# Designs tried in a protein design run: peptides against a protein of PDB entry 5KEZ. Part 86

Target 1, 320 residues: chain A of PDB entry 5KEZ
Amino acid sequence: NVAIYNPFRPWWERYQPVSYKLCTRSGNEDEFRNMVTRCNNVGVRIYVDAVINHMCGNAVSAGTSSTCGSYFNPGSRDFPAVPYSGWDFNDGKCKTGSGDIENYNDATQVRDCRLTGLLDLALEKDYVRSKIAEYMNHLIDIGVAGFRLDASKHMWPGDIKAILDKLHNLNSNWFPAGSKPFIYQEVIDLGGEPIKSSDYFGNGRVTEFKYGAKLGTVIRKWNGEKMSYLKNWGEGWGFVPSDRALVFVDNHDNQRGHGAGGASILTFWDARLYKMAVGFMLAHPYGFTRVMSSYRWPRQFQNGNDVNDWVGPPNNNGVI

## One batch from the design tools (peptide; aimed at target 1 W12 D253 H258 V307)

Design b2_p30_5_s3 (made by RFdiffusion4, then SolubleMPNN; from b2_p30_5, 17 letters changed)
Fold by OpenDDE base, seed 3:
Structure b2_p30_5_s3 (fold): chain B 320 residues (1-320), chain A 30 residues (1-30)
Amino acid sequence: as target 1 above (320 residues)
Amino acid sequence: SAEEEANRAGMEAMFQRYKDRAAATAAANA
């Protein structure tokens, strides 16, 4: 991914890929293989956050400022380490003046235009699908158990399916023969936009962002919410079917006040309430649960916003 | 309920702010 130095190595640089090389702040490919092997040998499975909707931001400077030193040029859509070129992006398909998503009520814009300036891959192209599948299959062959598909809302479900259909079975050194990768898709559906979580059920589980948001309001006792209302928690609250839901109290985005949930989201900063919410989530049978492991950073609020929301994990001069 | 709808609207508004800020941040990475 892009190595960003202003601000200094933010967490979100990981979501601006320039190659599919397993060479990042966390280590190189050999170290990753070693970690996956050691984890699998003791029954701990690895799921990769796969950024496959896009490459880096369109405004990032060209050069070799990346975690593996690969050259890239966002301006010309040149990513030779893949390789991708201008033919592999949706620039000509997006009809907005900016090239970015301007109206989230237009499903076509949401899928075909740039998410916040991130260069949008042409996932209808078999070439692009194959490059992504090669990346994911490499990870499968290393021994990962599955994937979080980042920004799935911004990909056509059929394109995702086409990629998934190219995937290998899991590594038989640790998984039963014929095992398929576990897939969950990041889709933010709060009911106000045309794109629905149900559009993605055919590909795997989906994130249920209503879960953490609603649970937060209940635990905080906001707007007259009562614990007794949790009697029909899950589908009774309008959430996706339990067998399609991945649930969580917070994630890296909404922990910082970003993404779905807003101020209702409970985090480790509110330790007592957070433990209550996480405890409830783990005790309740609805959905597949995910627990957040995060870190403290020096929060500085200005005009209601944390100006240090970019701060990445504890590191040694950018190396984790 | 009206309260649930208000919460939903609030959550969506917060998400929209995220989108706007993320866009601004991406643009600043030039």
Scores: peptide ipSAE 0.024, ipTM 0.507, DockQ to the pose 0.369
OpenDDE base, seeds 1, 2, 4, 5: peptide ipSAE 0.020, 0.022, 0.023, 0.021; ipTM 0.505, 0.554, 0.549, 0.536

Design b2_p30_5_s4 (made by RFdiffusion4, then SolubleMPNN; from b2_p30_5, 17 letters changed)
Fold by OpenDDE base, seed 3:
Structure b2_p30_5_s4 (fold): chain B 320 residues (1-320), chain A 30 residues (1-30)
Amino acid sequence: as target 1 above (320 residues)
Amino acid sequence: SAEEEAAVAEMKAMFQYYKDRAAETAAANA
């Protein structure tokens, strides 16, 4: 991915890929293999946050400022480490003036235009699908158990399916023969937009962002909400079917105050309430649960916004 | 650098997106 030094190595640089090489601030491919092996050997499975909707931002300067040293040129859509070229992006398909998503009520824009400047891959192309599948299959062969598909809302479900259909079975060294990768898709569906979580049920589980948002209101006792109302927590609250839901109290985005769910989201900053919410989540039989493991950073609020929301995990000169 | 500043700006835009979505949802549910 792109290496950012101002601010100094923010967490979000990881979501601006320039290659599918397994070289990051966390380590190289050999170190990753070693970790996956050691984890699998003790029954801990690894799920990769796969950024496959896009490459880096269109405004990033060309060069080799990347975690694996790979050259890239966003201006010309040149990513030779993949390789991708201008033919592999949706620049010509997106019809907005900016090239970015301008109207989130237009499903076509949401999927065919750039998410906040991130170069949007042409996932309708078999070539692009194959390059992504090769990346994911490499990870599967290493021994990962599955994937979080980042920005799934911005990909056509059929394109995702086409990629998934190219995936290998899981590594038989640790998984039963014929096992399929566990797939969950990040789809922000709080209602009010044309793209629905149900559009993606065919590909695997989806993130249920209503879960953390609504649970936060209940635990905070907002709007007259009561704990007793949690009796029918799950489908009874309008959430997706349990077997399609991946649920969480917070994630890396919304714990920084700007994520889906707004101010209702509970985080470790609200320790007591957060423990209540997480405890309830783990106890109540709905969805596949995910617990956030994060870190403290020096928050500095200006006009209600944390100016340090970029701060990455504890590191040694940028290396985790 | 200019590229880093641009990257930061893009990330800020992303955060704004999330904020806007939250606000829109709240408004729709009101």
Scores: peptide ipSAE 0.000, ipTM 0.248, DockQ to the pose 0.035
OpenDDE base, seeds 1, 2, 4, 5: peptide ipSAE 0.000, 0.026, 0.000, 0.000; ipTM 0.234, 0.503, 0.273, 0.299; seeds 1, 2 fail the geometry check

Design b2_p30_6 (made by RFdiffusion4)
Pose (drawn by RFdiffusion4):
Structure b2_p30_6 (pose): chain A 320 residues (1-320), chain P 30 residues (1-30)
Amino acid sequence: as target 1 above (320 residues)
Amino acid sequence: TWTEAYAAVRANFPHGHWYVSAKAWELYNS
């Protein structure tokens, strides 16, 4: 991914890919393979955060400021380490004047245009789908059990299906024959938008962002909500079917207060209420549960938004 | 300010997300 130095190494630089080499601040390919093998050997699975909607920001300076030193040039759309060229992006397909996503009532541009200027991969091309599949198959053969598909709302459900069609079965040393990767797609669907999370049920599960937002408001006793109202918690509150939901109280993004749910999201900063919300979630049968494990940062709210929400993991001059 | 840049960027989105903050910092640092 792009090594971003202003601000200093933010956590979200990892969502701006430069190549598919397994080489990050978290470690190299040997350390990654070692981790996956060791965890599988004790029965704990690894799920990978797959960033496949885009490469890096279109305004990022060309050069080798990348986590493995790979060269890249966003202005010329050259990502030779993959390789991707200008033919591999949606510049000609997007219809907005800016080339970015401008209107979320238009389902087409949400898919074909740049998400906040991030170079949008042409996922309809077999070549691009093959390069992504090659990356995910490399991970599957190492032994990962599934994927979180980042920014799934900005990908066509059919393009996702075309990529998944190309995936191997899970490594037969650890998984039964015919096992398929566990897919959960990150779609923020709070209603009121043309894109519905149900559009993605053919591919795997979806993140249910309504879950934590509603649970936070309820536990905080905000907006007239009471815990007694949780008697019919689940699809009774308009959530996706339980067998398609990946649920959580907070995630790495919205724990910073800017996300789906804003200030209602309970986090480790609100430890007493947070424990209660996690407890309710873990005790209730709805959904497959994910628990957050975080790092501290120097929060500094100005106008309800944290100016330090970008700060990366604990580090010594960028080394984690 | 960052607050002004963030508010401008945020107004274009139905929900906040990391990439909204990243875009605000890009514009602020410009």

Design b2_p30_6_s1 (made by RFdiffusion4, then SolubleMPNN; from b2_p30_6, 16 letters changed)
Fold by OpenDDE base, seed 3:
Structure b2_p30_6_s1 (fold): chain B 320 residues (1-320), chain A 30 residues (1-30)
Amino acid sequence: as target 1 above (320 residues)
Amino acid sequence: SFVEAYEEVAAKFPHGSGFVMAEAYRRYNA
């Protein structure tokens, strides 16, 4: 991915890929392989956050300022380490003036335009699908158990399916023969927009952001909500079917005070209430549960926004 | 200011995320 130095190595640089090479601030491919092996050997499975909707920001300077040293040129859409070129992006499909998503009520914009400047891959192309599948299959061969598909809302479900159909079975050194990778898709669906979580059920589980949002409201006792109202928690609250849901109290985005769920989201900053919410989530049978592990940073609020929410994990000069 | 940059980006991304911050910082530091 792109190495960002201003601010100094923020967490979000990881979501600006310039190649599918497995060398990042966390380590190189050999170290990753070693970790996966050690984890699998003790029954801990690895699920990769796969960033396949886009490459890096369109305004990032060309060069070799990347975690693997690979050259890239966002301006010309040149990512030779893949390789991708101008033919592999949706620049021609997006009809907005900025080239970015401008209207989230337009599903076509949401999927064909750039997410906050991130170069949008043409996932309709078999070439692009194959390059992504090769990346994911390499990870499968290493021994990962599945994937979180980042920014799935911004990809056409059919394109995702086409990629998934190219995936190998899991590594038989650790998984039963014929095992398929576990797939969960990040889809923000709080209602009111044309793209629905149900559009993605055919590909695997989806993130249920209503879960954390509503649970936060209840635990905080907002709007007269009571714990007793959780009697029909799950589908009874309008959530997706349990067998399609991945649930969580917070994620890395909404942990930072904004995002899906808004102010209702509970985080470790609200320790007591957060423990209550996480405890409830783990005790309740609805959905597949995910527990957040994060870190503290020096928050600095300006006009209600934390200007330091870019701060990455504890590191040594950018290296974890 | 950073706040101004953030608000401009956030207006186009109603869900809010680290990507909003990323773009805001890009604009702020440009």
Scores: peptide ipSAE 0.022, ipTM 0.601, DockQ to the pose 0.865
OpenDDE base, seeds 1, 2, 4, 5: peptide ipSAE 0.019, 0.022, 0.019, 0.022; ipTM 0.539, 0.581, 0.578, 0.589

Design b2_p30_6_s2 (made by RFdiffusion4, then SolubleMPNN; from b2_p30_6, 15 letters changed)
Fold by OpenDDE base, seed 3:
Structure b2_p30_6_s2 (fold): chain B 320 residues (1-320), chain A 30 residues (1-30)
Amino acid sequence: as target 1 above (320 residues)
Amino acid sequence: SFVEAYNKVAAKFPHGSGFVVAEAYRVYNS
């Protein structure tokens, strides 16, 4: 991915890929392979956060400032390490003046335009699908158990399915023959927008962001909410079917206090309430649970916003 | 101010993207 130095190596640089090389702040491919093997050997499975909707930001300077030193040129849409070119992006499909998503009530913009300037891949193209599948299959062959698909809301479900249909079975050294990768898709659906979580049920599980948002309001006792109201927690609260839900109290995005839950989201900063929420989540049968492991950073609130929400995990000069 | 730039950019992204800071810097320096 791109190495960002202003601000200094933010967490979100990891979500600006310039190649599919397994060479990042966390280590090289050999180290990753070794980790996956060691984990699998003791029954711990690895699920990869796969960034396949986009490449890096359109405004990032061209060059070799990346975690694996690969050259890239956002201006010309040149990512030779893949390779991608100008033919592999949705620039011609997006009709907004900025090239970015401007209206989230327009599903075509949400899927065909750039998310916060991130170069939007043309996932309708078999070439692009194949390059992504090759990346994911390489990980599957290494021994990963499945994937979180980042920014799934911004991809057409059919394009995702086309990619998933190209995936190998899991590595039979650790998984039963014929096992399929576990797929869960990040879809932010709090209502009020045309894109729905149900659009993605056919591809795998989806993130249920209503879970953390609503649980936060209840445990915080906001707006007269009571714990007793959790009697019909799950589908009774309008959540997606349990067998399609991946649930969590917080994630790396909404942990920073805005979007997909806002201030209601409970985090480790609210230790007591957070333990209550996580404990409840783990005890309740609804959905497939995910527990967050995060870090402290020097929060600095200005006008209700943390201006340091970019701060990445503890690192040694950018190396984790 | 940077704060104004941040808030302006953040308002465009209801999902609360982590990329807001980067875009805010661009707007602030423009």
Scores: peptide ipSAE 0.023, ipTM 0.582, DockQ to the pose 0.677
OpenDDE base, seeds 1, 2, 4, 5: peptide ipSAE 0.022, 0.023, 0.021, 0.022; ipTM 0.529, 0.587, 0.595, 0.594

Design b2_p30_6_s3 (made by RFdiffusion4, then SolubleMPNN; from b2_p30_6, 18 letters changed)
Fold by OpenDDE base, seed 2:
Structure b2_p30_6_s3 (fold): chain B 320 residues (1-320), chain A 30 residues (1-30)
Amino acid sequence: as target 1 above (320 residues)
Amino acid sequence: SFVDAYNKVASKFPVGSGFVVAEAYREYNS
């Protein structure tokens, strides 16, 4: 991915890829292989956060300032390490004046235009699908168990399906023969938007963002909410079907929201309430649970905003 | 709505920003 130095190596630089090389702040491919092997050998499975909707921002300077030293040129849509060219992006398909998403109530813009300038891949092209599948299959062959698909809301479900159909079975050294990768898709659906989580049910599980928001409200006793109201927790609260839901109390994004997190969202900053929420989540049968492992950073609020929300995990001069 | 918050935040950030979702949550929850 692109190496960002202002601010200094923020967490979000990881979501601006310039290649599919397994070479980042977290280590090189050999180290990754070693980790996957060691984890699998003790029953810990690895799920990769796959950024396949886009490459880096279109305004990033061309060069080799990337975690693996790969050359890239956003201006010409040149990513030779893949390789991608101008033919592999949705510049001509997006109909907005800026080339960016301008109206998030327009599903076609959400999927065909650039997310805040991030170069939007033409996932309808078999070439692009194949390059992504090759990346994911390489990970599968190494021994990962599945994937979180980043920014799934910004990809057409059919394009995702086409990529998933190209995926190998899981590595039989650790998984039963014929096992399929576990897929969960990041889709932010809190209601009121044209794109629905149900659009993606055919590809795998989806993130249920209403879970943490509503649970936080209840545990905080906001709006007169009571724990007794959790009797029909799950589908009864308007959540997606349990077998399609990946649930969580907080994630890296909403953990950086208002207050201790995102208003109602509970985080480790509210230790007691957070433990209650996580405990409840783990005890309740609804959805597939994900527990956040985060870190404390030096929050600095200015006018209600944390100016240090960019801070990534503890690192040594940018290396994690 | 979250969409409104997202749009508002996105309009303030330069091209290539990678933390719009986080900022959108702040705006949405403010």
Scores: peptide ipSAE 0.020, ipTM 0.613, DockQ to the pose 0.129
OpenDDE base, seeds 1, 3, 4, 5: peptide ipSAE 0.020, 0.018, 0.020, 0.019; ipTM 0.566, 0.476, 0.590, 0.602

Design b2_p30_6_s4 (made by RFdiffusion4, then SolubleMPNN; from b2_p30_6, 15 letters changed)
Fold by OpenDDE base, seed 5:
Parts: structure tokens; C-alpha cells; sequence
Structure b2_p30_6_s4 (fold): chain B 320 residues (1-320), chain A 30 residues (1-30)
């Protein structure tokens, strides 16, 4: 991914890829293989956060300022380490003036235009699908158990399916023969927009962002909500079917206070209430549960916004 | 200011996230 130095190595640089090389601040491919092997040998499975909707931001300077030193040129859409060129992006398909998503009530914009300047891959092209599948298959062969598909809302479900159909079975050294990768898709659906979580059920599980938002409201006793209302928690609250849901109290985005769910989201900053929420989640049978492991950072609020929400994990001069 | 840059970007992204922050920094530093 790109190496960002202003601000200094933010967490979100991870979501601006320039290649599919397994080479980041966390380590190289050999170190990753070692981790996966050690984890699998003790029954811990690895799921990769796969960024396949886009490459880096269009405004990033060309050069070799990346975690593995790969050259890239956002201006010309040149990513030779893949390789991708200008033919592999949706620049011509997006019809907005800026090239970015401008209207989230327009599903075509949401999927064909750039997410905040991130170069949008043309996932309708078999070439692009194949390059992504090669990347994911490499990980599968290493021994990962599945994937979180980042920014799934911004990809057409059919394109995702086309990629998934190219995937290998899981490594039989650790998984039963014929096992398929576990897929869960990040889709923010709090209602009110045309893209629905149900659009993606055919590809795997989806994130249920209503879960953390509603639970936070109840635990905080906002809007007259009562714990007794949790009697029909799950599908009774309008959530997706349990077998399609991945549930969580918070994630890295909404932990920073302005993501999906807003201020209702409980985090480690509210330790007592957070423990209550996580305890409830783990005790209740609804959905596939995900527990957050995070870190503290020096928050600095200006007009209600934390200007330091870019701060990444504890590091030694940029090295994790 | 960064706040101004953030608000400008956030107005186009109803689900505030790190992507908004990233774009806001680009706007702020431009």
C-alpha cells in the first residue's frame, strides 16, 4: 500500500493498495506464512481484510513511496506491480463531475464512482477479476480460512460472485477437503439507501451495522429504550437473518465516533457499558460474532470531530 | 482548517469513516 507521511503513517493507508504483494508495515510474505501456519496448527484461523474495490487515492504522488517499494502512478492509473493500467478502472463509467460518489441514493454512482478519490477498479472486466482472484487464491493456498471484503457496498454483487467463483478450495492441510473460503462482506445498510444488505446474501455473510447501533442505544438507555426490549433481539429488531449476519459492537471506523451508528456506538472508551454490550453479544445466539481489539490514541476534538482519528496502532517510527 | 476540510468531504459521505478522514487530509494539505 501507499506510505503516507502526512499525517505520519495513518491506519487508513492500509486501505490504499498499489499491489497485491504481501509486504506491509506488519511484515513480509514469509512472516505472514509463518503466522498463518502457527495459527492454523493450534486451531486459530486467519481471515484477510481484502481490499479489492479500489487502488490508492487519485491524488497520491507517483513514485515508489509504498510499503514494498513498488512503483505506482495514480495520475495515469499505472500499477505495474499487478499490473493495472488506465483500462482497468471505472473512470469512463462514472458520470459525476468530480469522478467521486456524489449521491448515495444512486446505486450506480456508489458502485462505479470513486469512494472519496480512491481509484475504482473495473470489476466487470475478467482481467481485473482474475488478478484479484490470483491474489486471493495465493492467500488461500497459504492457508487462510476466508476473507472480509472491504467496501463491498461499492462493488456489484455479481462482480463479487464472479471473483468468488474463481477461488480455490481451502488448504487441505488444515481444512476438510472441499472446504470453501468463509466470506463476509462489509455493507453499511442502516436503511434509507437503495443498496441493501440482502443484495449480497448470495456471496456470503454481511456486516449488520444495525446491531451495534441499536445495542448502543439500548445500553445507553437513549430514547427510552429498555433492556426488556431485547427479548426479541435479532431478526425481531429488523436485522438480517442470523445465518447471514456478522455482528459486532464496534469496528475501526465507527469506533472513531462518526461512522455507521454515530454516537450510539459503544467502544472501549466507555469501558463499563462496552463490557456489558460485548457480554450480551457473546451470550446471545444471533449472528456470527466479532470482537474488536483496538488501542488508545491521543484524541483531539475540534467541533465534535477527533482530528487525530487517523492515528494507527502503536508503532516504532512507523514500524509495527 | 482541517475541520472545514472534513466537513466539506463528509457532506458527500453519509457514513463517516476513515475514508472521509483520508480525503479530508488531502483537501487540507492541498
Amino acid sequence: as target 1 above (320 residues)
Amino acid sequence: SFVEAYNKVASKFPHGSGFVVARAYEEYNS
Scores: peptide ipSAE 0.028, ipTM 0.654, DockQ to the pose 0.901
OpenDDE base, seeds 1, 2, 3, 4: peptide ipSAE 0.025, 0.027, 0.027, 0.022; ipTM 0.611, 0.665, 0.665, 0.550

Design b2_p30_7 (made by RFdiffusion4)
Pose (drawn by RFdiffusion4):
Structure b2_p30_7 (pose): chain A 320 residues (1-320), chain P 30 residues (1-30)
Amino acid sequence: as target 1 above (320 residues)
Amino acid sequence: AWEEQTAQANATSMAVKKAAQAWNKARFSR
């Protein structure tokens, strides 16, 4: 991923890929393989956050400011470490004047245009699908059990299926024969948009962002909500079917207060109420549960938004 | 680690902080 120095090493630089080499601030390929083996040997599985909708921002300066020193040039669309060229991006497919996503009532441009200027991969090309699959198969054979598909709303459901069609079964040393990777797709669907999370049920589960937003408002007793109203919690509140939902109180993104749910999302900063919300979630049968584990940062709200929401993990001059 | 993070945040201009925050919202809020 791109090493971004202004601001200093933000957490979200990891969502701007430069290559598929397993080489990040978290460690190298040897340390990654070692982690996956050790965890599987004690029965704890690894799920990888797969960033496959895009490479890095189109305005990022070319050079080797990357976590493995790989060269890349966003202006010329050259990512030789993969390799990707300009033929591998959706510049010619996007129809907006800016080349970026401008209108979320247009399901097509949400898929084919650049998300906040991030170079959008041409996922309809077999070559690109193969390079992504090669990356995910490398992870599967190391022993990962599944994937979080980042920014799934900005990918066609069929393109995701085409990539998943190319994946190996899970490593037969740890998983039964024929086991398939666990897929959960990150789609923020609070209603009112043309893209529905149900459009993605063919590929795997989806993140249910309504879950934490509603639970936060209820526990905070905001907007007239009461805990007694939770008697019919689940699909009765308009959530996706329980067997398609990955649920959580907060995630790494919306715990920073800018996300789906805004200030209603309960976090470790609200520890007393947060424990209650996590408790309710873990006790209730709806969904497959994910618990957040976070790091502190110097929060500084100005106008209800945290100007330090970009701050990365605890570090000494960028070393975690 | 906390001192280092605070130092990095203070060394970063307010304009950059606001831009980074707006970018995060645009990228991740939906």

Design b2_p30_7_s1 (made by RFdiffusion4, then SolubleMPNN; from b2_p30_7, 16 letters changed)
Fold by OpenDDE base, seed 5:
Structure b2_p30_7_s1 (fold): chain B 320 residues (1-320), chain A 30 residues (1-30)
Amino acid sequence: as target 1 above (320 residues)
Amino acid sequence: SEANLIADANATSQEVKVAATERHKKLFSR
């Protein structure tokens, strides 16, 4: 991914890929392979956060300022380490004046235009699908158990399916023969927008962002909400079917106020309430549960915004 | 009594994430 130095190595640089090399500030490919093997050998499975909707931001300077030293040029859409070129992006398909998503009520813009400058991959192309599948298959062959698909809302479900159809079975050294990778898709659907979580059920589970948002409101006792109202928690609250839901109290985005739920989201900053919410989530049978492991950073609010929301995990001069 | 929270039809679920992403864009493009 792109190496950002101002601010110094933010968490979000990881979501701006310039190659599919397993070479980041967390380690190299050999170290990753070793970790996956050690985890699998003790029954811990690994799921990779796969960024496949886009490459880095269009405004990033060309050069070799990346975690593995790979050259890239956002201006010319040149990513030779893949390789991608200008033919592999949706620049000509997006019809907005800026090239960015301008109207989130237009599903076509949401999927074909750039997410705030992030270069949008042409996932309709078999070449692009194959390059992504090769990346994911390499990980499968190493021994990962599945994937979180980042920014799934910004990809056509059919394009995702086409990629998934190219995937290998899981590594038989650790998984039953014929096992398929576990897939869960990040889709923000709180209602009121044209893209629905149900559009993605055919590809795997989806993130249910209503869960953390609504639970936060209840635990905080906002608007007169009571714990007793959770009697029909799950589908009774308008959530997706339990067998399609991945549920969580918070994630890295909404922990920083950067996602669905806003201020209602409970985090480790509110330790008592957070423990109540996590305890409830783990006790209730609805959905596949995910527990967050995070870190403290020096929050500094200016005009309602944390100016240090970019701060990544504890590190040694940028190395995790 | 039991009550459920409903979605606001006038709000976009992506708006908060977009705002955050814009901040990120500004930070990495300067």
Scores: peptide ipSAE 0.028, ipTM 0.628, DockQ to the pose 0.031
OpenDDE base, seeds 1, 2, 3, 4: peptide ipSAE 0.028, 0.023, 0.026, 0.023; ipTM 0.597, 0.592, 0.617, 0.513

Design b2_p30_7_s2 (made by RFdiffusion4, then SolubleMPNN; from b2_p30_7, 16 letters changed)
Fold by OpenDDE base, seed 2:
Structure b2_p30_7_s2 (fold): chain B 320 residues (1-320), chain A 30 residues (1-30)
Amino acid sequence: as target 1 above (320 residues)
Amino acid sequence: SEENLIKDANATSEEVKIAATQLHKDLFSR
């Protein structure tokens, strides 16, 4: 991914890929392989957050400022480490004036235009699908158990399916023969927009962002909410079917007060309430549960905003 | 509503705030 130095190595640089090399500030491919092996040997499975909707931002300077030193040129859409070229992006398909998503009520914009300037891959192309599949298959062959698909809302479900259809079975050294990768898709469906989480049920599970938000309001006793109302927690609250849901109290985005949760989201900053929420989540039989393991950072609020919300995990001069 | 703005190096704090505010409002609807 791109290496960002202003601010200094933010967490979100990870979501701006310039190659599919397993070489980041978290380690190199050999270290990753070693970790996967060690985990699998003790029954811990690894799921990769796969960023396949886009490459880096269109305004990032060309050069070799990346975690593995790969050259890239956003201006010319040149990513030779893949390789991708200008033919592999949706620039000509997006019809907005800016080239970015301007109207989230237009599903075609949401999927064919750039998410906040991030260069949008032409996932309709078999070449692009194959490059992504090769990346994911490399991970599968290493021994990962499945994937979180980042920004799935911004990809056509059919394109996702086409990629998934190219995936290998899981590594038989650790998984039963014929096992398929576990897939869960990040789709933010809070209602009011044309793209629905149900559009993606055919590909795998979907993140249920209403879960943490609504649970937060209940635990915080906002709006007169009561714990007794959680009796029908799940589908009864308008959530997706249990067998399609991946649920969580917080994630890296909404832990910072951004993206699908706001102030209702419970985090480790509110330790008591957070433990209550996580405990309830683990006890209640709805969805596939995900527990967050995060870190403290030096929050500094200015005008109601944490100016340090960019801070990544504890690191040594950028190396995790 | 605009999402994942914090992942863009070019996104402003204000843009993120606006998006977050809209998403927050949507979450209070059942």
Scores: peptide ipSAE 0.036, ipTM 0.339, DockQ to the pose 0.068
OpenDDE base, seeds 1, 3, 4, 5: peptide ipSAE 0.010, 0.025, 0.014, 0.030; ipTM 0.349, 0.411, 0.404, 0.341

